# Ledger of designs, part 3: peptides against a protein of PDB entry 5X9X

Target 1, 41 residues: chain A of PDB entry 5X9X
Amino acid sequence: SSVSELEQRLRDVKNTNSRFRKALMEKENELQALIRKLGPE

## One batch from the design tools (peptide; aimed at target 1 T16 K27)

Design b1_p9_7_s3 (made by RFdiffusion4, then SolubleMPNN; from b1_p9_7, 4 letters changed)
Fold by OpenDDE base, seed 2:
Structure b1_p9_7_s3 (fold): chain B 41 residues (1-41), chain A 9 residues (1-9)
Amino acid sequence: as target 1 above (41 residues)
Amino acid sequence: SMPEPVPLS
C-alpha cells in the first residue's frame, strides 16, 4: 500500500542517516588520530 | 511509486 511504501522509504532514510552519522564519527576519529600523530608530542 | 533514496554510505 501507499502507507506501507511511505513507511519503507522512511526506514530507508533513517538507515541512510544513521550510516552518515557513523561515517562522520569514524572520520572525526581518524582525523583526531592523525592530528595526534602530527602534534608536538 | 516513490524513488529509492540515494545511498552514499
Scores: peptide ipSAE 0.082, ipTM 0.695, DockQ to the pose 0.097
OpenDDE base, seeds 1, 3, 4, 5: peptide ipSAE 0.073, 0.079, 0.072, 0.075; ipTM 0.684, 0.690, 0.676, 0.682

Design b1_p9_7_s4 (made by RFdiffusion4, then SolubleMPNN; from b1_p9_7, 3 letters changed)
Fold by OpenDDE base, seed 4:
Structure b1_p9_7_s4 (fold): chain B 41 residues (1-41), chain A 9 residues (1-9)
Amino acid sequence: as target 1 above (41 residues)
Amino acid sequence: PLPQPVPLR
């Protein structure tokens, strides 16, 4: 049904969003680590 | 000092 398709699309978007949020958090942590290695300036 | 990235919500 149209409702079940919309529910599936919403689940897929939420899963994709969660994956990208995790990837961005990991990149943020990597960036912070690189900033710390670069020094206090 | 370099700015730290803003935490993602």
Scores: peptide ipSAE 0.177, ipTM 0.782, DockQ to the pose 0.043
OpenDDE base, seeds 1, 2, 3, 5: peptide ipSAE 0.177, 0.173, 0.169, 0.180; ipTM 0.782, 0.779, 0.776, 0.783; seeds 1, 2, 3, 5 fail the geometry check

Design b1_p9_8 (made by RFdiffusion4)
Pose (drawn by RFdiffusion4):
Structure b1_p9_8 (pose): chain A 41 residues (1-41), chain P 9 residues (1-9)
Amino acid sequence: as target 1 above (41 residues)
Amino acid sequence: SEVLHVESS
């Protein structure tokens, strides 16, 4: 049905997107962690 | 921060 060339790139980009969606939510943690450090003086 | 790369086969 689907050619191997397409689906291998698709598996790649899906693993990419899942990993990026993870990293994005993590960077928000770092973002708020810095603001918790803006909390003091 | 880490640089993220797109996977390629």

Design b1_p9_8_s1 (made by RFdiffusion4, then SolubleMPNN; from b1_p9_8, 4 letters changed)
Fold by OpenDDE base, seed 4:
Structure b1_p9_8_s1 (fold): chain B 41 residues (1-41), chain A 9 residues (1-9)
Amino acid sequence: as target 1 above (41 residues)
Amino acid sequence: DEVLEVEVP
């Protein structure tokens, strides 16, 4: 049904969004680690 | 001239 397809699309978008949020957090952590290495210590 | 290759994350 059109409802079941919309529910599936919503699940897929939520899953994709969760994956991208995790990847962005990992990239931010990598960036902060580089900033600490490049910082004047 | 030394080229510093930086791997961007």
Scores: peptide ipSAE 0.067, ipTM 0.553, DockQ to the pose 0.034
OpenDDE base, seeds 1, 2, 3, 5: peptide ipSAE 0.056, 0.061, 0.045, 0.066; ipTM 0.686, 0.664, 0.688, 0.638

Design b1_p9_8_s2 (made by RFdiffusion4, then SolubleMPNN; from b1_p9_8, 4 letters changed)
Fold by OpenDDE base, seed 1:
Structure b1_p9_8_s2 (fold): chain B 41 residues (1-41), chain A 9 residues (1-9)
Amino acid sequence: as target 1 above (41 residues)
Amino acid sequence: EEVLELEVS
């Protein structure tokens, strides 16, 4: 049904969003490590 | 040591 298709699309978008948020957090951690190694502080 | 926090959406 149209409702079930929209529910599936919403689930797919939420899964994609979650994957990108995880990738961003990993990149943030990597940047923090580089800042500690190369930063002026 | 200072930590620069990044804002992530």
Scores: peptide ipSAE 0.069, ipTM 0.731, DockQ to the pose 0.044
OpenDDE base, seeds 2, 3, 4, 5: peptide ipSAE 0.063, 0.067, 0.061, 0.063; ipTM 0.722, 0.728, 0.714, 0.717

Design b1_p9_8_s3 (made by RFdiffusion4, then SolubleMPNN; from b1_p9_8, 5 letters changed)
Fold by OpenDDE base, seed 5:
Structure b1_p9_8_s3 (fold): chain B 41 residues (1-41), chain A 9 residues (1-9)
Amino acid sequence: as target 1 above (41 residues)
Amino acid sequence: EEVLELEVP
C-alpha cells in the first residue's frame, strides 16, 4: 500500500540519518584528538 | 585545559 511504502521510506531515511550522525561523531572525535595534539595548550 | 568543541551541522 502507499502507506506501507511511505513507512518504509521513513525507516530508510531514519537509518541513513543515524549512519551519517555516527560518521560525523567519529570525525568530530578524530578532529578533537588532533586539536589536543597540535593545538596550543 | 580548554576543550575546543567542534560544531558539526
Scores: peptide ipSAE 0.080, ipTM 0.743, DockQ to the pose 0.043
OpenDDE base, seeds 1, 2, 3, 4: peptide ipSAE 0.080, 0.080, 0.077, 0.074; ipTM 0.747, 0.746, 0.743, 0.606

Design b1_p9_8_s4 (made by RFdiffusion4, then SolubleMPNN; from b1_p9_8, 5 letters changed)
Fold by OpenDDE base, seed 5:
Order: sequence, then structure tokens, then C-alpha cells
Structure b1_p9_8_s4 (fold): chain B 41 residues (1-41), chain A 9 residues (1-9)
Amino acid sequence: as target 1 above (41 residues)
Amino acid sequence: PEVLELEVP
């Protein structure tokens, strides 16, 4: 049904969003670690 | 030590 398809699309968007948020957080942590190494402090 | 904060969207 159109409703079940919209619910599925919403789940897929939420899953995709969660994956990208996790990847961005990991990259932020990597960049912060590099800044601490390269920064003049 | 200046803390550079990255904004993650």
C-alpha cells in the first residue's frame, strides 16, 4: 500500500541518516586527533 | 591549546 511504502521510505531515510551521522562523528574524532598532533598547542 | 571544535551535521 502507499502507506506501507511511505513507512518503508521513512525507515530507509532514518537508517541512511544514522549511518552518515556515525561516519561524520568518526571523521570528526579523526580530525580532532590530527589537530592535537599538528596543532602548535 | 586552542580547541578547534568541528560541527558535525
Scores: peptide ipSAE 0.071, ipTM 0.716, DockQ to the pose 0.045
OpenDDE base, seeds 1, 2, 3, 4: peptide ipSAE 0.063, 0.063, 0.064, 0.064; ipTM 0.716, 0.712, 0.719, 0.717

## One batch from the design tools (peptide; aimed at target 1 K37)

Design b1_p10_1 (made by RFdiffusion4)
Pose (drawn by RFdiffusion4):
Structure b1_p10_1 (pose): chain A 41 residues (1-41), chain P 10 residues (1-10)
Amino acid sequence: as target 1 above (41 residues)
Amino acid sequence: RLEELVKEAE
């Protein structure tokens, strides 16, 4: 049904998006962590 | 302290 060329790239980009969606949420943690360091003087 | 935080962010 679907050609291998398409689906192999699709598996790649899905692994890419899942990883990127993870890294995006983590960078928010770094972001708030810095703001917790803006908390002092 | 703000310069340290900028370096950490980089």

Design b1_p10_1_s2 (made by RFdiffusion4, then SolubleMPNN; from b1_p10_1, 5 letters changed)
Fold by OpenDDE base, seed 3:
Structure b1_p10_1_s2 (fold): chain B 41 residues (1-41), chain A 10 residues (1-10)
Amino acid sequence: as target 1 above (41 residues)
Amino acid sequence: LLEELEKLLK
């Protein structure tokens, strides 16, 4: 049904959002680690 | 180090 398709699309968007949030956190952690290696120089 | 920073900033 149109309702079940919209519910599925909403689940897919939420799953995609969660994956992107995780990827951004991983990139931020890597950036912070590289900044720490660079130091105050 | 710099190359890895450049990859993250893209």
Scores: peptide ipSAE 0.036, ipTM 0.608, DockQ to the pose 0.392
OpenDDE base, seeds 1, 2, 4, 5: peptide ipSAE 0.035, 0.033, 0.024, 0.032; ipTM 0.607, 0.606, 0.473, 0.589; seed 4 fails the geometry check

Design b1_p10_1_s3 (made by RFdiffusion4, then SolubleMPNN; from b1_p10_1, 4 letters changed)
Fold by OpenDDE base, seed 3:
Structure b1_p10_1_s3 (fold): chain B 41 residues (1-41), chain A 10 residues (1-10)
Amino acid sequence: as target 1 above (41 residues)
Amino acid sequence: LLEELKKLAS
């Protein structure tokens, strides 16, 4: 139905948002690791 | 430094 389709689309958007949030967190951790490798400079 | 690197990576 139209209602069930909209509910599914909302779930898909939330899942996509969650995936991007995870990716951003991983990128931040990656950059922090690189900064630690660079040292005091 | 981290925030500046994040800007460059975006």
Scores: peptide ipSAE 0.047, ipTM 0.578, DockQ to the pose 0.144
OpenDDE base, seeds 1, 2, 4, 5: peptide ipSAE 0.026, 0.045, 0.047, 0.042; ipTM 0.488, 0.583, 0.581, 0.575; seed 1 fails the geometry check

Design b1_p10_2 (made by RFdiffusion4)
Pose (drawn by RFdiffusion4):
Structure b1_p10_2 (pose): chain A 41 residues (1-41), chain P 10 residues (1-10)
Amino acid sequence: as target 1 above (41 residues)
Amino acid sequence: TAVEKVLEEL
């Protein structure tokens, strides 16, 4: 049904998106962690 | 001081 060329790239970009959606949420943690460091003086 | 420390980390 679907050609291997397409689905291989698709598996790749899915692994890419899932990894990036993880890294995005993690960068928010860094972001708030810095603001917790803006908490003091 | 907190702002400076944060900027050093960046």

Design b1_p10_2_s1 (made by RFdiffusion4, then SolubleMPNN; from b1_p10_2, 6 letters changed)
Fold by OpenDDE base, seed 1:
Structure b1_p10_2_s1 (fold): chain B 41 residues (1-41), chain A 10 residues (1-10)
Amino acid sequence: as target 1 above (41 residues)
Amino acid sequence: KAAQEVQELL
């Protein structure tokens, strides 16, 4: 049904959002590690 | 300093 499809799409968006949030956090940490290698600040 | 600025932007 239309409602069932919308619920499924919402779940898919939620899962995608969660995965990208984790990836962005990891990239943030990587960038900070590289900045620390360059020097303090 | 730069690391904190990056964190603020993200």
Scores: peptide ipSAE 0.053, ipTM 0.684, DockQ to the pose 0.222; fails the geometry check
OpenDDE base, seeds 2, 3, 4, 5: peptide ipSAE 0.050, 0.047, 0.052, 0.051; ipTM 0.692, 0.683, 0.694, 0.694; seeds 2, 3, 4, 5 fail the geometry check

Design b1_p10_2_s2 (made by RFdiffusion4, then SolubleMPNN; from b1_p10_2, 6 letters changed)
Fold by OpenDDE base, seed 3:
Structure b1_p10_2_s2 (fold): chain B 41 residues (1-41), chain A 10 residues (1-10)
Amino acid sequence: as target 1 above (41 residues)
Amino acid sequence: SAKEEVEKLL
């Protein structure tokens, strides 16, 4: 039904959002690690 | 290098 399709789309958007949030967190952590490695350079 | 790895993240 139209309602069930909208509910499914909402779940898909939330899942996609969660995946991107995780990716951004991992990138931030890696960036900070690399900044520490660079030091005063 | 660290520089190259940073560039991959951007």
Scores: peptide ipSAE 0.044, ipTM 0.622, DockQ to the pose 0.331
OpenDDE base, seeds 1, 2, 4, 5: peptide ipSAE 0.039, 0.044, 0.039, 0.042; ipTM 0.567, 0.611, 0.568, 0.628

Design b1_p10_2_s3 (made by RFdiffusion4, then SolubleMPNN; from b1_p10_2, 6 letters changed)
Fold by OpenDDE base, seed 5:
Structure b1_p10_2_s3 (fold): chain B 41 residues (1-41), chain A 10 residues (1-10)
Amino acid sequence: as target 1 above (41 residues)
Amino acid sequence: KAKKEVEELL
């Protein structure tokens, strides 16, 4: 049904969002570590 | 300064 399809799409979007949030968090941590290594510059 | 600016974006 149209309702079940919309519910499925919402779940898919939430899953995609979660995956990207995780990826961004990992890149943020990596970047922060590199920044710390650069020193006070 | 550049380091500081990037760090604030995290």
Scores: peptide ipSAE 0.035, ipTM 0.571, DockQ to the pose 0.250
OpenDDE base, seeds 1, 2, 3, 4: peptide ipSAE 0.034, 0.033, 0.035, 0.035; ipTM 0.575, 0.566, 0.582, 0.578; seeds 1, 3, 4 fail the geometry check

Design b1_p10_3 (made by RFdiffusion4)
Pose (drawn by RFdiffusion4):
Structure b1_p10_3 (pose): chain A 41 residues (1-41), chain P 10 residues (1-10)
Amino acid sequence: as target 1 above (41 residues)
Amino acid sequence: PVPLSPLPSP
């Protein structure tokens, strides 16, 4: 049905998007962690 | 210090 060339790139980009959606949420943690450091003086 | 994680690659 679907050619291997397409689906192999698709598996790749899906692993890419899942990993990027993970890293994005993690960078928010770093973002708030810095603001918790802005908390003091 | 805030530990920073690396970004993933495509």

Design b1_p10_3_s1 (made by RFdiffusion4, then SolubleMPNN; from b1_p10_3, 3 letters changed)
Fold by OpenDDE base, seed 3:
Structure b1_p10_3_s1 (fold): chain B 41 residues (1-41), chain A 10 residues (1-10)
Amino acid sequence: as target 1 above (41 residues)
Amino acid sequence: PVPVKPLPLP
């Protein structure tokens, strides 16, 4: 594999990781909103 | 129980 191919793969992994981090944050916010609606009841 | 679904691949 060329250095340029490894750099491309690293960019693709970073982009994928950023998308997953955003999705996890959105799901955590959704979960917290549901917990607040459910309350202690 | 809050349904937890696996995250889809982006």
Scores: peptide ipSAE 0.107, ipTM 0.738, DockQ to the pose 0.282
OpenDDE base, seeds 1, 2, 4, 5: peptide ipSAE 0.087, 0.088, 0.088, 0.083; ipTM 0.575, 0.566, 0.565, 0.552

Design b1_p10_3_s2 (made by RFdiffusion4, then SolubleMPNN; from b1_p10_3, 5 letters changed)
Fold by OpenDDE base, seed 2:
Structure b1_p10_3_s2 (fold): chain B 41 residues (1-41), chain A 10 residues (1-10)
Amino acid sequence: as target 1 above (41 residues)
Amino acid sequence: EVKVKPLPLP
């Protein structure tokens, strides 16, 4: 049904968004680790 | 049916 297709698309978008948010968090953690290595400390 | 291409993860 049109409703079930919209619900599926919404789930797919939410899953994609969650994956991108996780990947960005991991990249931020990687960046912070590099900053600590290059920092004056 | 609209096929959406998967986005590559960064």
Scores: peptide ipSAE 0.107, ipTM 0.661, DockQ to the pose 0.098
OpenDDE base, seeds 1, 3, 4, 5: peptide ipSAE 0.105, 0.100, 0.107, 0.103; ipTM 0.656, 0.722, 0.654, 0.660

Design b1_p10_3_s3 (made by RFdiffusion4, then SolubleMPNN; from b1_p10_3, 4 letters changed)
Fold by OpenDDE base, seed 5:
Structure b1_p10_3_s3 (fold): chain B 41 residues (1-41), chain A 10 residues (1-10)
Amino acid sequence: as target 1 above (41 residues)
Amino acid sequence: PVEIKPLPQP
């Protein structure tokens, strides 16, 4: 049904969003670690 | 000093 397809798409978007949020957080942590190594510049 | 604020944790 059209409702079941919309529910599936919503689940897929939420799962994709969660994966990208995790990847961005990991990159943010990496960037902060590099900035700390470069010093107070 | 570029203060990058951390992303909100889930």
Scores: peptide ipSAE 0.133, ipTM 0.745, DockQ to the pose 0.098
OpenDDE base, seeds 1, 2, 3, 4: peptide ipSAE 0.114, 0.118, 0.110, 0.117; ipTM 0.730, 0.722, 0.705, 0.706

Design b1_p10_3_s4 (made by RFdiffusion4, then SolubleMPNN; from b1_p10_3, 4 letters changed)
Fold by OpenDDE base, seed 3:
Structure b1_p10_3_s4 (fold): chain B 41 residues (1-41), chain A 10 residues (1-10)
Amino acid sequence: as target 1 above (41 residues)
Amino acid sequence: PVEVRPLPLP
């Protein structure tokens, strides 16, 4: 049904969004660690 | 300079 397809699309968007949020947090932490190693430059 | 790699698609 159109309802079951919309529910599936919503699950897929939520799963993709959760994965991107985790990846962005990990890359932000890596970036901040590199900035701290470079010092005031 | 800080090199930032592109984020891979999950």
Scores: peptide ipSAE 0.125, ipTM 0.743, DockQ to the pose 0.336
OpenDDE base, seeds 1, 2, 4, 5: peptide ipSAE 0.100, 0.102, 0.124, 0.115; ipTM 0.572, 0.583, 0.712, 0.740; seed 5 fails the geometry check

Design b1_p10_4 (made by RFdiffusion4)
Pose (drawn by RFdiffusion4):
Structure b1_p10_4 (pose): chain A 41 residues (1-41), chain P 10 residues (1-10)
Amino acid sequence: as target 1 above (41 residues)
Amino acid sequence: EAVETVLEEL
């Protein structure tokens, strides 16, 4: 049904999107962690 | 001081 060339790239980009959606949420943690460091003087 | 520390970390 679907050609291998398409689906292999699709598996790649899906692993890419899942990894990036993870990294985005992590960067928010870093972001708030810095603001917790803006908490002092 | 907290802003400077954050900027050094960045």

Design b1_p10_4_s2 (made by RFdiffusion4, then SolubleMPNN; from b1_p10_4, 6 letters changed)
Fold by OpenDDE base, seed 4:
Formats: structure tokens, sequence, C-alpha cells
Structure b1_p10_4_s2 (fold): chain B 41 residues (1-41), chain A 10 residues (1-10)
């Protein structure tokens, strides 16, 4: 049904959002490690 | 300098 399709789309968006949030966190951690290696400049 | 600019984005 239209409602079930919208519920599925919402689940898909939530899953995508969660995956991107995790990826961004990992990239931020990686970036922080690089910043530490670069130093204060 | 570059490190400080990057830090502003976090």
Amino acid sequence: as target 1 above (41 residues)
Amino acid sequence: KAAEEVKKLL
C-alpha cells in the first residue's frame, strides 16, 4: 500500500542517515589524527 | 595554519 511504501522509504532514509553519520564520525577521527600529525601550523 | 583552518570545520 501507499502507507507501507512510505514506511519503507522512511526506514531506508533512516538507515542511509545512520550509515552516513557513522562514516562522517570515522572521517572526523581520521582527520583529527592527521591534524595531530601536522602539528600547530 | 592549515591545521587551524581544518579545526574550524570540526
Scores: peptide ipSAE 0.037, ipTM 0.613, DockQ to the pose 0.315; fails the geometry check
OpenDDE base, seeds 1, 2, 3, 5: peptide ipSAE 0.036, 0.037, 0.034, 0.035; ipTM 0.615, 0.607, 0.610, 0.615; seeds 1, 2, 3, 5 fail the geometry check

Design b1_p10_4_s3 (made by RFdiffusion4, then SolubleMPNN; from b1_p10_4, 6 letters changed)
Fold by OpenDDE base, seed 2:
Structure b1_p10_4_s3 (fold): chain B 41 residues (1-41), chain A 10 residues (1-10)
Amino acid sequence: as target 1 above (41 residues)
Amino acid sequence: KALEEVKKLL
C-alpha cells in the first residue's frame, strides 16, 4: 500500500542518514588526525 | 603524504 511504501522509504532514509552521519564523524576524525600529523608548516 | 590523504577526504 501507499502507506506501507512510505513507511519503508522513511526507514530507508533513517538508515541511510545514520550511516552517513557515522561516516562523516569518522572522516572528520581522520582529517583531524592528518592535520595534527602535518603540523603548522 | 599527509596532504595527499587529506585531499582524498575532500
Scores: peptide ipSAE 0.041, ipTM 0.624, DockQ to the pose 0.284
OpenDDE base, seeds 1, 3, 4, 5: peptide ipSAE 0.034, 0.036, 0.035, 0.035; ipTM 0.577, 0.572, 0.551, 0.579

Design b1_p10_4_s4 (made by RFdiffusion4, then SolubleMPNN; from b1_p10_4, 6 letters changed)
Fold by OpenDDE base, seed 1:
Structure b1_p10_4_s4 (fold): chain B 41 residues (1-41), chain A 10 residues (1-10)
Amino acid sequence: as target 1 above (41 residues)
Amino acid sequence: KALEEVQKLL
């Protein structure tokens, strides 16, 4: 049904959102670590 | 090398 399809899409969006939030956090942490010891290399 | 790794994140 249309309702069940919307519920499925909402679950998919929430899962995707969670994955991207984690990836962004990891990238930000690594970026800051690299900035702290940034050299010419 | 740190700069190269930063570039990979951008």
Scores: peptide ipSAE 0.047, ipTM 0.664, DockQ to the pose 0.514
OpenDDE base, seeds 2, 3, 4, 5: peptide ipSAE 0.046, 0.047, 0.045, 0.044; ipTM 0.662, 0.665, 0.659, 0.658; seed 3 fails the geometry check

Design b1_p10_5 (made by RFdiffusion4; failed a check: the pose's geometry)
Pose (drawn by RFdiffusion4):
Structure b1_p10_5 (pose): chain A 41 residues (1-41), chain P 10 residues (1-10)
Amino acid sequence: as target 1 above (41 residues)
Amino acid sequence: EKEEILEKIE
């Protein structure tokens, strides 16, 4: 049904998107962590 | 220090 060339790239980008959606949420943690460091003086 | 943090945030 679907050609291997397409689905191999698809598995790649899906692993890419899932990893990037993970890294985006983590960067928000870094972001708030810096603001927690803006908490003091 | 806060200015450096604000730059990292940007």

Design b1_p10_5_s2 (made by RFdiffusion4, then SolubleMPNN; from b1_p10_5, 5 letters changed)
Fold by OpenDDE base, seed 5:
Structure b1_p10_5_s2 (fold): chain B 41 residues (1-41), chain A 10 residues (1-10)
Amino acid sequence: as target 1 above (41 residues)
Amino acid sequence: EAEELLKRIA
């Protein structure tokens, strides 16, 4: 049904959102590590 | 300063 399709699309968007949030967190951690290696500036 | 750099980049 149209309702079940919308529910499925919402779940898919939430899953995609979670995946990108994780990727961004990992990139931030990488940048943070590099900045700390650069020095205390 | 690392904290300032993080605010700008990350």
Scores: peptide ipSAE 0.036, ipTM 0.566, DockQ to the pose 0.242; fails the geometry check
OpenDDE base, seeds 1, 2, 3, 4: peptide ipSAE 0.031, 0.034, 0.026, 0.029; ipTM 0.542, 0.557, 0.526, 0.545; seeds 1, 2, 3, 4 fail the geometry check

Design b1_p10_5_s3 (made by RFdiffusion4, then SolubleMPNN; from b1_p10_5, 4 letters changed)
Fold by OpenDDE base, seed 4:
Structure b1_p10_5_s3 (fold): chain B 41 residues (1-41), chain A 10 residues (1-10)
Amino acid sequence: as target 1 above (41 residues)
Amino acid sequence: EAEELLRKLE
């Protein structure tokens, strides 16, 4: 049904959003680790 | 109210 298709699309968008949020967090953590290595310490 | 209606459909 059109309702079940919209529900599936919503689940897919939520899953994609969650994956991108996780990837961005991991990249930020990696970047901060590199910044600390290049820092004045 | 609209948000609650949407939750009931899911």
Scores: peptide ipSAE 0.046, ipTM 0.542, DockQ to the pose 0.012
OpenDDE base, seeds 1, 2, 3, 5: peptide ipSAE 0.031, 0.031, 0.032, 0.031; ipTM 0.491, 0.496, 0.498, 0.509; seeds 1, 2, 3 fail the geometry check

Design b1_p10_6 (made by RFdiffusion4)
Pose (drawn by RFdiffusion4):
Structure b1_p10_6 (pose): chain A 41 residues (1-41), chain P 10 residues (1-10)
Amino acid sequence: as target 1 above (41 residues)
Amino acid sequence: ELEEEVEEEK
């Protein structure tokens, strides 16, 4: 049905998107962690 | 786009 060339790139980008959605939420943690460091003087 | 192409082929 689907050609291998397409689906192999698709598996790649899906692993990419899953990893990037994870990294995006993590960078928010770093972001708030810096603001918790803006908390003091 | 890759998913759409896969669905067209299916």

Design b1_p10_6_s2 (made by RFdiffusion4, then SolubleMPNN; from b1_p10_6, 7 letters changed)
Fold by OpenDDE base, seed 5:
Structure b1_p10_6_s2 (fold): chain B 41 residues (1-41), chain A 10 residues (1-10)
Amino acid sequence: as target 1 above (41 residues)
Amino acid sequence: DLEEQIRQQR
């Protein structure tokens, strides 16, 4: 049904969003480590 | 300050 398809699309978007949030957190941690290596700049 | 520049983009 159209409702079931919309519910599936919403789940897929939420799953994709969760994966990208994790990737962004990992990149933030990497950037913070690089900033610490560069020093106060 | 690169940390502040990154923070301002969020």
Scores: peptide ipSAE 0.047, ipTM 0.607, DockQ to the pose 0.020
OpenDDE base, seeds 1, 2, 3, 4: peptide ipSAE 0.046, 0.042, 0.045, 0.043; ipTM 0.606, 0.588, 0.593, 0.591

Design b1_p10_6_s3 (made by RFdiffusion4, then SolubleMPNN; from b1_p10_6, 6 letters changed)
Fold by OpenDDE base, seed 2:
Structure b1_p10_6_s3 (fold): chain B 41 residues (1-41), chain A 10 residues (1-10)
Amino acid sequence: as target 1 above (41 residues)
Amino acid sequence: DLEKKIEEQR
């Protein structure tokens, strides 16, 4: 049904959003670690 | 400073 399709799309968007948020967090942590390794300059 | 660090990497 149209309702079930919209519910599925919402789940897919939420899953995609969650994956991107996790990836961004991991990349930010990696970036900050690299910045710290560059020294206090 | 981050900008200085970026420049040092170039």
Scores: peptide ipSAE 0.031, ipTM 0.488, DockQ to the pose 0.011
OpenDDE base, seeds 1, 3, 4, 5: peptide ipSAE 0.027, 0.024, 0.026, 0.030; ipTM 0.463, 0.458, 0.409, 0.492; seed 4 fails the geometry check

Design b1_p10_6_s4 (made by RFdiffusion4, then SolubleMPNN; from b1_p10_6, 6 letters changed)
Fold by OpenDDE base, seed 4:
Structure b1_p10_6_s4 (fold): chain B 41 residues (1-41), chain A 10 residues (1-10)
Amino acid sequence: as target 1 above (41 residues)
Amino acid sequence: SLEEQLEKQR
């Protein structure tokens, strides 16, 4: 049904959002590590 | 892939 499809789309959006949030966190951590290595400290 | 995820949302 249309409602079921919308519910599925919402789940897919939430799953995608969660995955990208995790990826962004990992990339930020990687960048911070690289900055510490390359920085003046 | 990102394209697959976008396609699922359609």
Scores: peptide ipSAE 0.053, ipTM 0.597, DockQ to the pose 0.075
OpenDDE base, seeds 1, 2, 3, 5: peptide ipSAE 0.032, 0.033, 0.034, 0.032; ipTM 0.524, 0.571, 0.567, 0.545

Design b1_p10_7 (made by RFdiffusion4)
Pose (drawn by RFdiffusion4):
Structure b1_p10_7 (pose): chain A 41 residues (1-41), chain P 10 residues (1-10)
Amino acid sequence: as target 1 above (41 residues)
Amino acid sequence: SPLAFTPVAF
Protein backbone atom coordinates (compact mmCIF):
# COMPACT_ATOMS: atom_id res chain seq x y z
CA SER A 1 0.00 0.00 0.00
CA SER A 2 2.44 2.61 1.21
CA VAL A 3 5.98 2.67 -0.16
CA SER A 4 8.80 1.91 2.22
CA GLU A 5 10.58 5.17 1.38
CA LEU A 6 7.67 7.20 2.66
CA GLU A 7 6.97 5.23 5.80
CA GLN A 8 10.57 5.08 6.89
CA ARG A 9 10.75 8.87 6.80
CA LEU A 10 7.42 8.94 8.52
CA ARG A 11 8.68 6.77 11.41
CA ASP A 12 11.63 9.07 11.64
CA VAL A 13 9.64 12.30 11.78
CA LYS A 14 7.19 10.82 14.24
CA ASN A 15 10.03 9.89 16.55
CA THR A 16 11.24 13.39 15.88
CA ASN A 17 7.94 15.06 16.75
CA SER A 18 7.39 12.91 19.88
CA ARG A 19 10.92 13.77 21.05
CA PHE A 20 10.48 17.48 20.24
CA ARG A 21 7.05 17.62 22.04
CA LYS A 22 8.85 16.17 25.04
CA ALA A 23 11.76 18.57 24.88
CA LEU A 24 9.31 21.54 24.47
CA MET A 25 7.49 20.75 27.66
CA GLU A 26 10.87 20.23 29.41
CA LYS A 27 12.13 23.64 28.29
CA GLU A 28 9.08 25.13 30.03
CA ASN A 29 10.28 23.57 33.19
CA GLU A 30 13.64 25.23 32.72
CA LEU A 31 11.81 28.44 31.96
CA GLN A 32 9.83 28.42 35.20
CA ALA A 33 12.90 27.19 37.07
CA LEU A 34 14.68 30.40 36.05
CA ILE A 35 11.70 32.47 37.09
CA ARG A 36 11.82 30.68 40.48
CA LYS A 37 15.35 32.02 40.52
CA LEU A 38 13.94 35.47 39.65
CA GLY A 39 11.91 35.01 42.82
CA PRO A 40 14.60 36.38 45.18
CA GLU A 41 16.00 39.89 45.19
CA SER P 1 21.82 28.87 42.24
CA PRO P 2 22.93 27.57 38.69
CA LEU P 3 20.44 25.77 36.59
CA ALA P 4 21.40 22.69 34.53
CA PHE P 5 19.86 22.52 31.03
CA THR P 6 18.86 19.45 29.17
CA PRO P 7 20.06 19.36 25.53
CA VAL P 8 17.58 18.78 22.76
CA ALA P 9 18.49 16.01 20.22
CA PHE P 10 17.80 16.68 16.56

Design b1_p10_7_s1 (made by RFdiffusion4, then SolubleMPNN; from b1_p10_7, 7 letters changed)
Fold by OpenDDE base, seed 3:
Structure b1_p10_7_s1 (fold): chain B 41 residues (1-41), chain A 10 residues (1-10)
Amino acid sequence: as target 1 above (41 residues)
Amino acid sequence: EPIVLKPVEV
């Protein structure tokens, strides 16, 4: 049905959003690690 | 002094 299709699309968007949020958090951790290596303590 | 990145909620 059209309703079940919209529910599926919403789930797909939420899954994609979750993946990007995880990637951004990992990049933030990477930047913090690089700052500790390169910057003066 | 160490630079600390503050997490922003996305």
Scores: peptide ipSAE 0.144, ipTM 0.793, DockQ to the pose 0.096
OpenDDE base, seeds 1, 2, 4, 5: peptide ipSAE 0.138, 0.144, 0.145, 0.143; ipTM 0.788, 0.792, 0.792, 0.793; seeds 2, 4, 5 fail the geometry check

Design b1_p10_7_s2 (made by RFdiffusion4, then SolubleMPNN; from b1_p10_7, 6 letters changed)
Fold by OpenDDE base, seed 2:
Structure b1_p10_7_s2 (fold): chain B 41 residues (1-41), chain A 10 residues (1-10)
Amino acid sequence: as target 1 above (41 residues)
Amino acid sequence: EPIVLTPVEV
């Protein structure tokens, strides 16, 4: 049904959003680690 | 001084 299709699309968007948020957090942590290696805080 | 990264909203 149209409702079930919209529910599936919403789940897919939420999953994609969650994955990108996690990836950004990991990259921020990696960048912070590199900053600490490059110079004094 | 520590470099603070601000999160970007998705």
Scores: peptide ipSAE 0.145, ipTM 0.791, DockQ to the pose 0.105
OpenDDE base, seeds 1, 3, 4, 5: peptide ipSAE 0.140, 0.135, 0.135, 0.127; ipTM 0.783, 0.787, 0.771, 0.774; seeds 1, 4, 5 fail the geometry check

